# Peptides against a protein of PDB entry 5IXI: the designs that were tried, part 128

Target 1, 141 residues: chain A of PDB entry 5IXI
Amino acid sequence: TPLLDASSLEYLFAQGQYDLVKCLAPIRDPKTEQDGHDIENECLGMAVLAISHYAMMKKMQLPELPKDISYKRYIPETLNKSIRQRNLLTRMRINNVFKDFLKEFNNKTICDSSVSTHDLKVKYLATLETLTKHYGAEIFE

## One batch from the design tools (peptide; made by RFdiffusion4, then SolubleMPNN)

Design b2_p28_8_s1 (from b2_p28_8, 13 letters changed)
Fold by OpenDDE base, seed 1:
Structure b2_p28_8_s1 (fold): chain B 141 residues (1-141), chain A 28 residues (1-28)
Amino acid sequence: as target 1 above (141 residues)
Amino acid sequence: SFVPWSKEKQLAFFNSIPEIAKKYADVY
């Protein structure tokens, strides 16, 4: 596994977000229905990481973030389409739970533990590798 | 329905960072 410089890590993080959302790095096929739910949860979790990273880079607090910031921009487009096809109550629950988790993660996790943008990038890429079929093979081989 | 990361998972998250970061360690 090659070591990366700061610029390379920044590039890979940005490219990884793009590849995940655009499904250029497709998520792995679920082995079971529960595995499918786990994959969706991980994708939504990664959205929290991405948004938190964005907020930190912009030096913005959660109330300062645009109100249109949601998981919709930070999850695979296929998953976003799937969620939009679900009933209204389900979509509302996902939205509310996501917002609450985002708030909790930033207030209790990031602020209290002094998590850096570097940490978020590392965790994002590591999670991305586990979620996708062959993404990162050339990096983590 | 979305299930947020548990407290245990979040704890594991922070504990795993130093180990994972070695793969992405800055050359400089």
Scores: peptide ipSAE 0.405, ipTM 0.827, DockQ to the pose 0.347; fails the geometry check
Fold by OpenDDE base, seed 3:
Formats: structure tokens, sequence, C-alpha cells
Structure b2_p28_8_s1 (fold): chain B 141 residues (1-141), chain A 28 residues (1-28)
């Protein structure tokens, strides 16, 4: 596997976000019910990574982000549509869990640890590789 | 219901980054 420079990594990260959200790189088919839940959980994680990366690049703290920031624009649109069809209690729970995860991740993982934007990009792409059907095969093989 | 990455999973992931990053430029 060839070594990627910083510019290539930045491009892949940006393209990966777009491809995931627009379902151009579709998520893999679940093998079981639990696998389906795991896939959705990974999507939430990727949303946290993307938002945290955005905040770091803009040198913004979480309170400076819009209060209504959510996973909606950072997960596959098919999953977003599925979530919107679920009952109110479920949607509220998902929203609260995501907000808590985002807050905890930034406070405990990013601030207390030495996590860089580079690390977030690498983590995002690595997760994307495991989550999608065939995306990034030429990069990670 | 949704369950976000646990602290254990987060730790495992970030501990693996140095190995993964061998494929990318070091831009820490």
Amino acid sequence: as target 1 above (141 residues)
Amino acid sequence: SFVPWSKEKQLAFFNSIPEIAKKYADVY
C-alpha cells in the first residue's frame, strides 16, 4: 500500500464524507440484527468524528457550535430517513445519546488526549473502510 | 437502541492509529 501525503489524506477524508452521506459508498449489508445495530452505531461514531474535525479545524469549542447540531447531515441519508420514521421516543433517545457522546468525546478524548485532526481523518477513513461494501479497497489493501 | 463507542472501544481505536498511520503522512 502506497504512502499517502497530507493533501491526499485531506482529499480522501472530504470525499469519504460526501460518499458516505450521499450513499455513493453504501454501507454494507447487515449479517444479523445485531450487526445492523452495530452499523448504525458506527455511523453515529463517524458523525462525531466529522463534527469534531470540523470544530478543530475552525478552532471552535463545542459551545460555539449550533445548539441544534446533530448527526443528520453526517450519516447516510438512507439511515437518516429511517431514523426520522421511528417513533418520537426513539428519536429523542438517539438525539440525546448522540449529544452526550459528542460532548464526552470532545472533553475526554480530544481535550484530555493528544488527538489531532490527522488522527480523526485516519480514524474516519479506517471506519469507513470497515463500514462500506468496497470503498477504499485500493488504499487499504 | 443506539449505543455509541465505549471508552474501551475508543481507546482501542486510538491506540491502533499509529499502526494505521503508517500508510499515511505523519501530520500529527
Scores: peptide ipSAE 0.413, ipTM 0.831, DockQ to the pose 0.334
Fold by OpenDDE base, seed 4:
Structure b2_p28_8_s1 (fold): chain B 141 residues (1-141), chain A 28 residues (1-28)
Amino acid sequence: as target 1 above (141 residues)
Amino acid sequence: SFVPWSKEKQLAFFNSIPEIAKKYADVY
């Protein structure tokens, strides 16, 4: 596995976000119903990572982010479309749980453990590799 | 419905960073 320097990591992180959201790196097919739920949960987790990274890069605390911050632009478009087709209560639950998780992640996990933007990029790419079908084969081999 | 990462998973998440970094992005 080739070593990634800071510049390469930044590039791959940015490209990875784009590829995930635009479904250029499609998420893998679920093996079971629970696996499907896990994949969706991981995608929403990816959104938390991406938003947290953005906030950290902008030196912004979570309350300083837009009040309507959402996972919608940080998850695969196919998943976003799927979620939008679910009933209102389900969407409300997803929104509320996501916001609570985002708050917890930033305030109780990132801040307390001093997680860096580097850490987030590394974990994002590692998670992306597990979520997508073929992403990073040429990079992570 | 969405199930966020548990505290245990979050702990494992961050504990895995050093190993992942060595494997994929050794910037340290």
Scores: peptide ipSAE 0.417, ipTM 0.836, DockQ to the pose 0.371
Fold by OpenDDE base, seed 2:
Structure b2_p28_8_s1 (fold): chain B 141 residues (1-141), chain A 28 residues (1-28)
Amino acid sequence: as target 1 above (141 residues)
Amino acid sequence: SFVPWSKEKQLAFFNSIPEIAKKYADVY
């Protein structure tokens, strides 16, 4: 495949986020119940990547982000609807674990690994390829 | 429930970024 310049990578990253959330690039069908949980976990991980990238691009610390920031705008709409149908305690747990993971990822993983916005884009697109049914075939093959 | 990526998983992947990013080498 041809090499991508910075502007092309930025475009693919932005479009990939949009396609994932809007289910234009639908996530793959789970093979088992555990696979379904793994897919959800990966989607929530994708949200952490997207939010972290946003914060880095805006040169914002996590406390400066909107207080109501959550995974809801950064995961497939179908998954978001599914989570909203779960009981309050489960949703609270997901919210808390997500926020803790977001903090840990930004405070430790990004700093300790010297992760850049470029790395986040690459990680996002690579994960998107494995997570969706056929996204990236034209680009990654 | 939500199980975040383990630190080991995170480190393993980000350590492989240079190889994955070969197709984006001209970004630099």
Scores: peptide ipSAE 0.403, ipTM 0.826, DockQ to the pose 0.363

Design b2_p28_8_s2 (from b2_p28_8, 12 letters changed)
Fold by OpenDDE base, seed 1:
Structure b2_p28_8_s2 (fold): chain B 141 residues (1-141), chain A 28 residues (1-28)
Amino acid sequence: as target 1 above (141 residues)
Amino acid sequence: SFVPWSKEKADKFFNSIPEIAKKYADKY
């Protein structure tokens, strides 16, 4: 495992977000229907990490974030397209569950200031490695 | 894999996730 300094981690985190959203690092193929469901949830979790990182960088509390904040710009475009094709009630449910998850994550993990932006970047990249096809192996192996 | 923070800090961060994730998955 190579040494990750602060500057390298910052770059990799930014690039990882871009690669995930633009599907340059495509998500892994589901082995089962449940696996596919888990993959979608992990993608939404990645959005929570990215948004939380953004909020911390701007020193904003969750209520200070735009009320229209959404996972849409923080998940793979392919998944976003898939979700948009689902019915309105389903999309509303996904959005509400996401917001609840974000709030709970903030309350239980971020608000105590024990987790740094560095920690979020590491978790994001580590999760990205497991979520995508052979991405980041050179970083965390 | 490389972990840059202490086990205590890591446990506090990661141990908070499974419960949240479980509730999230159950509601999905």
Scores: peptide ipSAE 0.114, ipTM 0.666, DockQ to the pose 0.044
Fold by OpenDDE base, seed 5:
Structure b2_p28_8_s2 (fold): chain B 141 residues (1-141), chain A 28 residues (1-28)
Amino acid sequence: as target 1 above (141 residues)
Amino acid sequence: SFVPWSKEKADKFFNSIPEIAKKYADKY
C-alpha cells in the first residue's frame, strides 16, 4: 500500500475528475448489458462523490447547492451524450433517481458515517481505478 | 487499493455506497 500525502491526494483527485469527464481516462468496456448498467451506476456514483466533496469543502448543505447541479457535469462526456439520446421518460427517471440517491448518500454516508473529504477522495480514486481501463495502476497497486 | 485507515472503518464507509445504490438500481 503506497503512502500518499494530503497534497498528492488533492492533486490526484482533481486531475482524476477532469480525466474521467473528458474521457482521458476512459471507462472500461461493458462485458454484458447488466455490466453496462452497473458502469453507468458507478459513474453516477462518482458524480455523487464529487458533488458531496464540493459541498463539504464549501461547508454547504445539499439544499444550498445551485439548482442546476446535476450528474451531467460529473460523468464521462460519452455517457452524458448517450443519456441525452434516450427518451424523455428515461431521462426523467435518471434525473429523479440521481437526486434521490444524492440525498440518501448525504444522509446515510456523510452524516451518519462521519465521512471526511479525505475519505471521499480515497473512494473516488479507488472507484476510478476499477471503473477505467488502466487509471491508477501505478499508484494504487 | 489505497486504504489510509483501519479495515473496519474502510469497510463501513465503502459498503455503505453499494447498499444505497441497490435501492435505486432498478428505477432507471
Scores: peptide ipSAE 0.125, ipTM 0.655, DockQ to the pose 0.044
Fold by OpenDDE base, seed 2:
Structure b2_p28_8_s2 (fold): chain B 141 residues (1-141), chain A 28 residues (1-28)
Amino acid sequence: as target 1 above (141 residues)
Amino acid sequence: SFVPWSKEKADKFFNSIPEIAKKYADKY
């Protein structure tokens, strides 16, 4: 992969988030039911990365994030619609697990590993490449 | 793919992700 300067990486990260959410870079087709669940989990993981990056950029601690912070605007719209169709208990469980994941990620990855916003962008784009059908083929080959 | 930091730091960062993800998946 080519060396990316900071400005290029910033652009790619911003565009990558937009492409994922708007399904311009569609997620790969699940091969099995379990694969589908894995894909959803990866999407939620992407939301964690995006939110963590946002918090860092705003110099906010995670507890200071808006109380209504959610994965909803950080995952593919198709997945968001799918989750919204599930029953209340399921959605509550997803929300709780997501919040726990976000907290643990911050504690064990960001704080303990001194991860920078640059690192998060790299991780995000790398994951995006594996998660989507065709994204980044020209960049990550 | 390209890694802009030491392999040591990279491994620490990336290896933490699957562990958290697995815990997340188990709860989900």
Scores: peptide ipSAE 0.109, ipTM 0.665, DockQ to the pose 0.045
Fold by OpenDDE base, seed 4:
Formats: C-alpha cells, structure tokens, sequence
Structure b2_p28_8_s2 (fold): chain B 141 residues (1-141), chain A 28 residues (1-28)
C-alpha cells in the first residue's frame, strides 16, 4: 500500500465523508440482522469521528458545538431516512445514546489529546473500507 | 427493535481508535 501524505489523507477523508453520506460508497449488505445493527452502529461511529474531527479542527469543545448537532448529516442518507421512519422512542434512544457517546468520546479521548485529527482520519478511512462494499480497495490493499 | 450502542460497544469503539491509528501509521 502506498504511503499517503498529509494532503492525500485530508482529501481522502473529506471525499470519504461525502461518499459515505451521499451513498456513493454504499454500505455493505448485512449478513444477519445483528450484522445490520452493527453496520448502523458503525455508521453512528463514523458520525462521532466526523464531528469530533470538525470540533478539533475548529478548536471547539463539545459544549461549544451547536446544541442541535446530531449524526443526521454524517451518516448515509439511506440510513438517516430509515431512522426517521422509526418510532419516537427509538429515535430518542438513538439520539440520546449518540449524544452521550459523543460527550464521552470528547471528554475521554479528545480533551486529553490522546487522539489527534490524524488518528481520526485514519480510523475513519479504515472503518469506511470495512463498512462499504468496495471503497478503498486501491488504497488500503 | 433497534438498540443503540451498549456500554460495551462504546468501550470497544474507544479502544479501537488508538490501535487502528497505530496499525495504519505506516500507511498514512
């Protein structure tokens, strides 16, 4: 696998976010119902990574982020549509768990500088490869 | 019905980031 410089990594991270959200890099088909649940959780994790990366780049702590920040713009549009069709209780649970997760991630990982923006990009792209059908084959092989 | 991330899943996610970053450090 060719070594990626900082510019390439930044580009791939940005493009990967776009491809995931716009479903240009479709998420893989679930093998089981539990696998489907795992895929959705991975998507939510991708949202945490993306938001955290944004916050770090802007030197913002979680309380400084918009109060209505959510995963909705950072997950595949198809998944977002699916979630919107679920009952209120489920959506509330997803929202609450996501917010709690984001807070915990920020406090325990970002605030102590244990994870850099570089780490987030790498994790994002690595997860993107496993999450999508064919994305990154030419990059990660 | 859908169940969001458990505490276990969250912990796994947190712990995975440094390891993944280290694993791919030679690539990026």
Amino acid sequence: as target 1 above (141 residues)
Amino acid sequence: SFVPWSKEKADKFFNSIPEIAKKYADKY
Scores: peptide ipSAE 0.241, ipTM 0.783, DockQ to the pose 0.633; fails the geometry check

Design b2_p28_8_s3 (from b2_p28_8, 16 letters changed)
Fold by OpenDDE base, seed 4:
Structure b2_p28_8_s3 (fold): chain B 141 residues (1-141), chain A 28 residues (1-28)
Amino acid sequence: as target 1 above (141 residues)
Amino acid sequence: GFVPWSKEKRNAFFNSIPQVAEQYKSKF
């Protein structure tokens, strides 16, 4: 039996999203330049999780998602500001990869239902723990 | 410069979801 019930998990997931975006749970310092890229990509993954979870909770189908949906509101504000400072080509690449991933991801979640909203919340919180400096001590320890 | 996720990395991210769920089944 899980230690946390459904309501607790829902709360933690919601709070975790807020903490990540508002940088109340700061992302960890990169060990290398490539590690920095991995951290940023993980943040984009968090955006995909959050958006997909929302869509599933609203019982939306893939065509109902806005075509211009963006990661910008679902990643750390500091990272969003950083991305805005990058050149157009880089920003285009980020957008294209994100949109492709989101579409592919939602085909596997919204359409195929191979992954539940529960699993998305758990993945989100688990990733949040590894992504941030000291998040989750009271939950995971 | 920034390197967006490769297809391989994106797939790994997705494929980790059920594994992570299993890993934390005692908590959530």
Scores: peptide ipSAE 0.527, ipTM 0.897, DockQ to the pose 0.713
Fold by OpenDDE base, seed 3:
Order: C-alpha cells, then structure tokens, then sequence
Structure b2_p28_8_s3 (fold): chain B 141 residues (1-141), chain A 28 residues (1-28)
C-alpha cells in the first residue's frame, strides 16, 4: 500500500509543476556538457508528461490538442529563456523533436492507454527529484 | 549547443515509466 493517497499525489503533482516552471525547484547544475544536454532533454520530457496528463484528464482526443502546442510553459522559465536565445536552426530542431515525441507519447497514452495518469504523475515526481537540486527531500527521505 | 534527444533516448524515457511506477509503488 502506497504511503501517499490519490489526493496527496495529485497535490504534489500540481505543486511540482509549478515549482519546476517557476524555478522554485531549480534544476541541478550540470556535471558535464553532455549532462547539461541530458538535463534539458529531461525538462522536455517533463513537458510531454504534463501535457499528456492534462489531455487524459480532460478525456481529449488527439485532434483536440492544438497543433502548435509548445513546451514553453511547461519547462523552467530559465530554460525557456535560454532556448529563445538560441539560433533558428536549433530552435527548429527542438520544436520538431518535441512535436514528434509528444505525438508518439500521446498515441501510447491517450489512444492505447498503456500508461495511466497515475503513472505519469509518479514519473513526473520521480524525475523532478533527480532533475532538481533539493526537491523531494521531504517526500523521499 | 543543445542537441535534442535521440529517438532511442526518447523511447527509453517512455519505457522507464512502468519501471518507475514499480520502483515507487510503496511511495505512490
């Protein structure tokens, strides 16, 4: 039996999203250049989790999601600002990869239902712990 | 500069979800 019930998990998930985006739970410092890339990719993954969770909770179908949905409001504001300062080619690559990943992810969640909203919340919080400097100490200790 | 995830890494991210759910089943 899990320590946290459904309502507690929902609260933590909502708060975690806010903390990540507003940088109240700042992402950890990269140990290497590649680690920095991994951190940014994980942030994009967090955006996919958040969007897919929202869509599933609303019982939305794939066509109901905006075609131009973006990661921008689902990643740390500092990272968003950094990406906006990068060259056009880089931004295009990021956008294309994100859109492809989101589409495939939504097929597996919204359509196939191979992953539940519960699992998405757990993955989000677990990733948040490893992604940020100090988040989750009170939860996972 | 920043290089987005490869398809392999994106797939690994998705495939890790059930594993993480199992790992944290006592917590969540």
Amino acid sequence: as target 1 above (141 residues)
Amino acid sequence: GFVPWSKEKRNAFFNSIPQVAEQYKSKF
Scores: peptide ipSAE 0.532, ipTM 0.898, DockQ to the pose 0.715
Fold by OpenDDE base, seed 1:
Structure b2_p28_8_s3 (fold): chain B 141 residues (1-141), chain A 28 residues (1-28)
Amino acid sequence: as target 1 above (141 residues)
Amino acid sequence: GFVPWSKEKRNAFFNSIPQVAEQYKSKF
């Protein structure tokens, strides 16, 4: 049996999203250029998880999701500021890849998948542990 | 500059979800 009940998991998931976006759980420093890219990609993944989880909880279908959905409110504010300073082509590329990923991801999760909202919360928190500097010390030890 | 996830990496991210769920089943 799990150590944390459903209520605790729900709380941690909600708090983790807040901490990531508000940079209360700051992302780790990149070791290389590629590591930096991986970190930013993981942040985009976190956004997809959060949005998909919300959609599933509300029993929304893909057409019901806002067409202008963006990663901006679901990634660290520092990263969002960094992306805003990049050139138009880079920003367009990020937006396009994110939208494609979100669509593909939601097709698998919302429509037909063995992945539950529970699994998304666990994946989110597990990724948060590896993505940030200090998160998870009290929970995962 | 930033290079968004390849399709391969995005698929790997998705496919890791059930694996992570199994890995942390004792915690969550």
Scores: peptide ipSAE 0.524, ipTM 0.897, DockQ to the pose 0.751
Fold by OpenDDE base, seed 2:
Structure b2_p28_8_s3 (fold): chain B 141 residues (1-141), chain A 28 residues (1-28)
Amino acid sequence: as target 1 above (141 residues)
Amino acid sequence: GFVPWSKEKRNAFFNSIPQVAEQYKSKF
């Protein structure tokens, strides 16, 4: 019944991650300062989705996740560069909030399995469409 | 600059996942 089979969804999810990080699907221009904050937060959410999906696919337990895991390789490179230019206190806050979010998120996905890897892929692609300028035109329109 | 997500917004992000999956069930 679905328009896309499992292999197609897997491909789109993988390519979407690449396009977001490499800025081939550039994030949309913020309309306000608050909109910019929302975009950055959503990008951190995308990182959580990607990492959690990876952990679930590898059948990893929470203690097995790398202790130095970071959002840096899972967000747009332009945003990563921007964050690196911010002061130490700000970067520490970003790191702490991200790690807390990731831990809480993984407890709900890896541990209780209330959300499947399929759901994560769909959420990722749907969010990617809202975050970027033109992504999803072929699929969602 | 970055403003960290509140606990409520992070929870909303998670809780939206099954809703989005249902929304796009005909496509994916």
Scores: peptide ipSAE 0.529, ipTM 0.899, DockQ to the pose 0.744

Design b2_p28_8_s4 (from b2_p28_8, 13 letters changed)
Fold by OpenDDE base, seed 1:
Structure b2_p28_8_s4 (fold): chain B 141 residues (1-141), chain A 28 residues (1-28)
Amino acid sequence: as target 1 above (141 residues)
Amino acid sequence: GFVPWSKEKRDAFFNSIPAIAAQYADKY
């Protein structure tokens, strides 16, 4: 039996999203160039998780999501600002990668109905613990 | 510049969801 009830988990999930985007839970400093690449990809993954959770809660399929759906509002604001300063080709590549992530996750996970909204919340929060500098100490200790 | 994940890393991130849910079952 989990320590937290459904409402508490929902709150933590919402707060976690807010903390990540607003950089209240800042992402960890990269140890290497490759680590920096991993961090950026993981942020895109977090966006996929958040959007997929939203879609599932609204019982929406991927094609029904707004055409302008983007990672921009689901990643740290600092990273978003950094991406905006990159050249057009890089920005296009990031957009394509995100779309691929979202599509593959939808096809391989959501459509199979093997992953619940509960599972997505747990994955999101668990990822915050490793992606950010100090998040989760009071929850995962 | 941006370097996308390999397919292996991408798959590992998403395929870990059930295992992580089980791992943290006592918390959430």
Scores: peptide ipSAE 0.643, ipTM 0.939, DockQ to the pose 0.811
Fold by OpenDDE base, seed 4:
Formats: C-alpha cells, structure tokens, sequence
Structure b2_p28_8_s4 (fold): chain B 141 residues (1-141), chain A 28 residues (1-28)
C-alpha cells in the first residue's frame, strides 16, 4: 500500500531525471576527495539506471541500443561540461567505465529481468535524495 | 582525475536495488 500510485511514481522518475540533468537539483558538494569520486561514479550509475529503464520499457536488449550510447544525456550538465574539459585519456576511461557499468547491469535488468522498472525508478529517486542538494524540498513550499 | 569505483563499490550500488525497493515500499 504505497503512498504513490504507478503513474505518480513514473512522473516523479521523469521529473527527477530532468532535475538531475538540468541541475535543478544540483549534486551535493563533495565532503572529501573520495566523496567527489563517489559522486561522479554515482552519476554514471544514474545514467545506467536511466538507460536500463528506457531499454526495459522499450523491450530492447543491450545490442539493440545505439552503439554510441553515452552517459552524456543522463548526467548533470555541469558534470558533463567538466568531463569535456578533461584530457582525452580521462574521457576515454570514463566512457569505458560507463560501458562496463552498463554491460554488467544489463545482466540484472534487460537480460535476466531480476530488477524491475519499478525497482529502477525507486533506486533512482532514492539516490537523488542523497546525491543532490535538498531533493524534493520544493514539494513542501 | 577520474577514479572509478572498485568492483565492490560498483556492485554495492547495483546490488542495493532490491533493498532500496524494500525500504521504500511504503512510499513508492
């Protein structure tokens, strides 16, 4: 007996993606160097979640996804800008890490379906609560 | 520069999904 029905959750998930990418819900300030690394990796993880959700909704397998699929549309624009300014080797490493994340997670979502689209939405929103500054606070204004 | 997660940390992120779903079951 959840508080939100399926349509409401879908809306929140869509809005959350928009807020993250457009930095309407800006990512939190790193508390340590490692925290900064965690934030960047979590953003890549968020991209994996979003893409996997999309693929599952479209009933697509990983090979059916665009060969040039990228995290760029699914991470905060500020982080994307930051990454673009890093050297080629670093950008290649980030891309490879993302692809590895996506491939590994594909086993749990697209291939084996052990994770549902509902679970992905919940994970995405739950991560937004800690990844971004005061996510959801505007609801109480 | 960019420091990727260890396999352990990556797995923790993804493997938390069922637990997160259970944790938020009353909300979502």
Amino acid sequence: as target 1 above (141 residues)
Amino acid sequence: GFVPWSKEKRDAFFNSIPAIAAQYADKY
Scores: peptide ipSAE 0.647, ipTM 0.941, DockQ to the pose 0.760
Fold by OpenDDE base, seed 2:
Structure b2_p28_8_s4 (fold): chain B 141 residues (1-141), chain A 28 residues (1-28)
Amino acid sequence: as target 1 above (141 residues)
Amino acid sequence: GFVPWSKEKRDAFFNSIPAIAAQYADKY
């Protein structure tokens, strides 16, 4: 049996989202330029996970989500501030990439019912361990 | 600027979900 029951996992998932967005679990420092790009894409991925989890919990299809759904409230505030300072074309590109990620994930995973909300929570928390500086140590050391 | 993941990297991130869930089955 797992160490954590369903309620505990739900709590950790909620807290993890809060910690990521509020930078209480700050994202790791990039070691290279490519690592920085990976970090930003991972953050968009985290947004996709969070939104998909929300949609599944609410029994909503992707087209039923608001048309103006955005990654902004699901990524670290520091990254959000950074993105806001970039030029319009870059911001449009990021938004398009995010929407493509969300759509593709929905088409290949959510609609196929191959991934549960439980799996999404675990993936989210596991990603926090590597994406952030201290989260893994705080939870598992 | 922003550089998006390749399709391969993107797919790896999302396709890993079942495996990750299995890896953490004893924890969660």
Scores: peptide ipSAE 0.645, ipTM 0.940, DockQ to the pose 0.826
Fold by OpenDDE base, seed 5:
Structure b2_p28_8_s4 (fold): chain B 141 residues (1-141), chain A 28 residues (1-28)
Amino acid sequence: as target 1 above (141 residues)
Amino acid sequence: GFVPWSKEKRDAFFNSIPAIAAQYADKY
């Protein structure tokens, strides 16, 4: 039996999204170059989780999502600023990777229903614990 | 620049969801 009821989990999930994007829970410093790559890919993954959760809650199919859907509103603002400073080819690659992630994951959420909205919230929050510096801890400005 | 995950690493991220849900079942 979980410690948190459904409403509490919903709140934590919403707050976690806000904290990640607004950098109230800042992403951790990369330990290596590969770790830096992993952090960026995980941020894209977090965007996919958030969008997929939204789509499932609204009972939407992937084609019903906005055609201009992007990771930009779902990743840390600091990372978004960094990406915007990169060259066009890099930005195109990032966008393509995100779209591929979203398309592939759609099969597991909306199409196959092998992943529930509950599972997405838990995965999101669990990833915050490792992706960010201060999630679940006291945050100092 | 940006280096995307391999298919293996991408799959690992998403395929971990059921296990993560089970792992945190006592909390969430």
Scores: peptide ipSAE 0.641, ipTM 0.939, DockQ to the pose 0.788

## One batch from the design tools (peptide; made by RFdiffusion4, then SolubleMPNN)

Design b2_p29_1_s1 (from b2_p29_1, 13 letters changed)
Fold by OpenDDE base, seed 2:
Structure b2_p29_1_s1 (fold): chain B 141 residues (1-141), chain A 29 residues (1-29)
Amino acid sequence: as target 1 above (141 residues)
Amino acid sequence: SFFEKLKEEEYKFLKEEKEKEKELEKLLE
């Protein structure tokens, strides 16, 4: 958002991550089963953005990330609990898909310097606004 | 922007893989 200065954007990005994970900014209710899957996909996308931002800030590449890096700490706790209740093979698949997605995203956007941390924050907050029930209404509308 | 366009493509990829996951879940139920 061009209306936010750098310091405000940094604050909102950090707070937004916290709000999403802690469900202080609850995700919107799915209208259909497919909508529910779309919401989960968006949450996983949010995790990719957050992790990529972290990696950029730390000047780290994917091989340098912890082996246990996953979506778990970057998605709503409610969703994380839901995923944990799924069967083993499903959980394994989700993990693999996520890691592949993260790798491809970073290779295509971050590694070639086409995306900045600023871009990630803006995209994160914009997605957060659409993903949650009431968050960011006064900021982006 | 390039980022937005690429993000959309990546989301398409994710959706496809998640759909495969959904099909697998059905088989394992």
Scores: peptide ipSAE 0.023, ipTM 0.467, DockQ to the pose 0.109
Fold by OpenDDE base, seed 1:
Structure b2_p29_1_s1 (fold): chain B 141 residues (1-141), chain A 29 residues (1-29)
Amino acid sequence: as target 1 above (141 residues)
Amino acid sequence: SFFEKLKEEEYKFLKEEKEKEKELEKLLE
């Protein structure tokens, strides 16, 4: 495992978020329909990590975050477009599920300080490597 | 290690809720 200092990790984390959202690091092709759903779930999980990191950096808990916080700007644009094409009730359910998930994650990991911003960045980048087609091969070799 | 295990538990929750979402979608088709 390559040695990454704090400054390098911060840069890679920021760049990784940009690459995922802008589809510069495209997500892997699903092998099955279920695999496709798993990929979407992983993307939503990535959004949780990114938002949680943002909240911790700003020293804000979930109740202090804007009420309009959502996964939309933290997932691949292609996936966001796909979700927007789904019916209203489905979209509402996705939103509610995500909010509940984020809340639960915050309560279990952030509030008790068991997870640091460093941990979130490492987990994010590691997941990004497995989720995308080509990204991060040299970084996690 | 603790974080990884906890993240997996949260993922299971999300997976279960997404399955419920799929069931809802089928009802609306």
Scores: peptide ipSAE 0.023, ipTM 0.470, DockQ to the pose 0.108
Fold by OpenDDE base, seed 5:
Structure b2_p29_1_s1 (fold): chain B 141 residues (1-141), chain A 29 residues (1-29)
Amino acid sequence: as target 1 above (141 residues)
Amino acid sequence: SFFEKLKEEEYKFLKEEKEKEKELEKLLE
């Protein structure tokens, strides 16, 4: 695998977020119903990574983020549309799970300083490669 | 890794929340 400098990582991370959300790098097709659920969880995880990176770059803790912070702008648009079509209870569950996980992740990363912005970018891009159909093969393989 | 551990915890939490959702749906029927 090629060595990426800081500038390259920053560029790829920003572009990767755009490609994921705009479905320019479409998520892989689920093989089973459980696989579909796993893909959605990974997308929510990607949102956590992106938000945490944003928070760290702005030097703010999670409580300082907007109270209405959501995964909606950080997941594929197709998935967001799918979630919005689900019943109220399901949407509430997804929202609660996301917020709880974001809080936990923030406590263990930002507060404890166990993870750097560099680590978040690497994890994001690595996950993006496995989550999408063809993205990033030349970067990490 | 730290991330992998978090994903395991997330999965456990998701299962618990799904169970709670099912219980709530039963109560609202």
Scores: peptide ipSAE 0.024, ipTM 0.462, DockQ to the pose 0.237
Fold by OpenDDE base, seed 3:
Structure b2_p29_1_s1 (fold): chain B 141 residues (1-141), chain A 29 residues (1-29)
Amino acid sequence: as target 1 above (141 residues)
Amino acid sequence: SFFEKLKEEEYKFLKEEKEKEKELEKLLE
């Protein structure tokens, strides 16, 4: 795996977020129904990483984040559209699970110094490579 | 690493919640 300097990592992280959300780096096709659920879970995880990175960069704890913060702008637009078409109870469950985990994750990442913004970027890009069809083949080769 | 362990717990939790979601959707059909 090639070594990336700080500036390159910052660029790739920003571009990777854009590519995922705008579906320029499309998520892989599900092999089964369970695989589809796993893909959705990974996308929600990507949103947690992105939001937590933002919070850490701004030195902002979760309670200081906007109350309407959600996964919607941090997941693929196609997935967001799919979720919006589901029934109210399903959407409520997804929102609750996401918010609960985001709270726990931020408490652990911001309160202790065990996870850095660098770690979040690395994890994000590594996950992006496995989640999408053809992303990062040359970068992480 | 810390985040790898945390993400593993996340995926396990979300998987279980998705199963509950399917059960709920089945009840609503």
Scores: peptide ipSAE 0.026, ipTM 0.473, DockQ to the pose 0.169

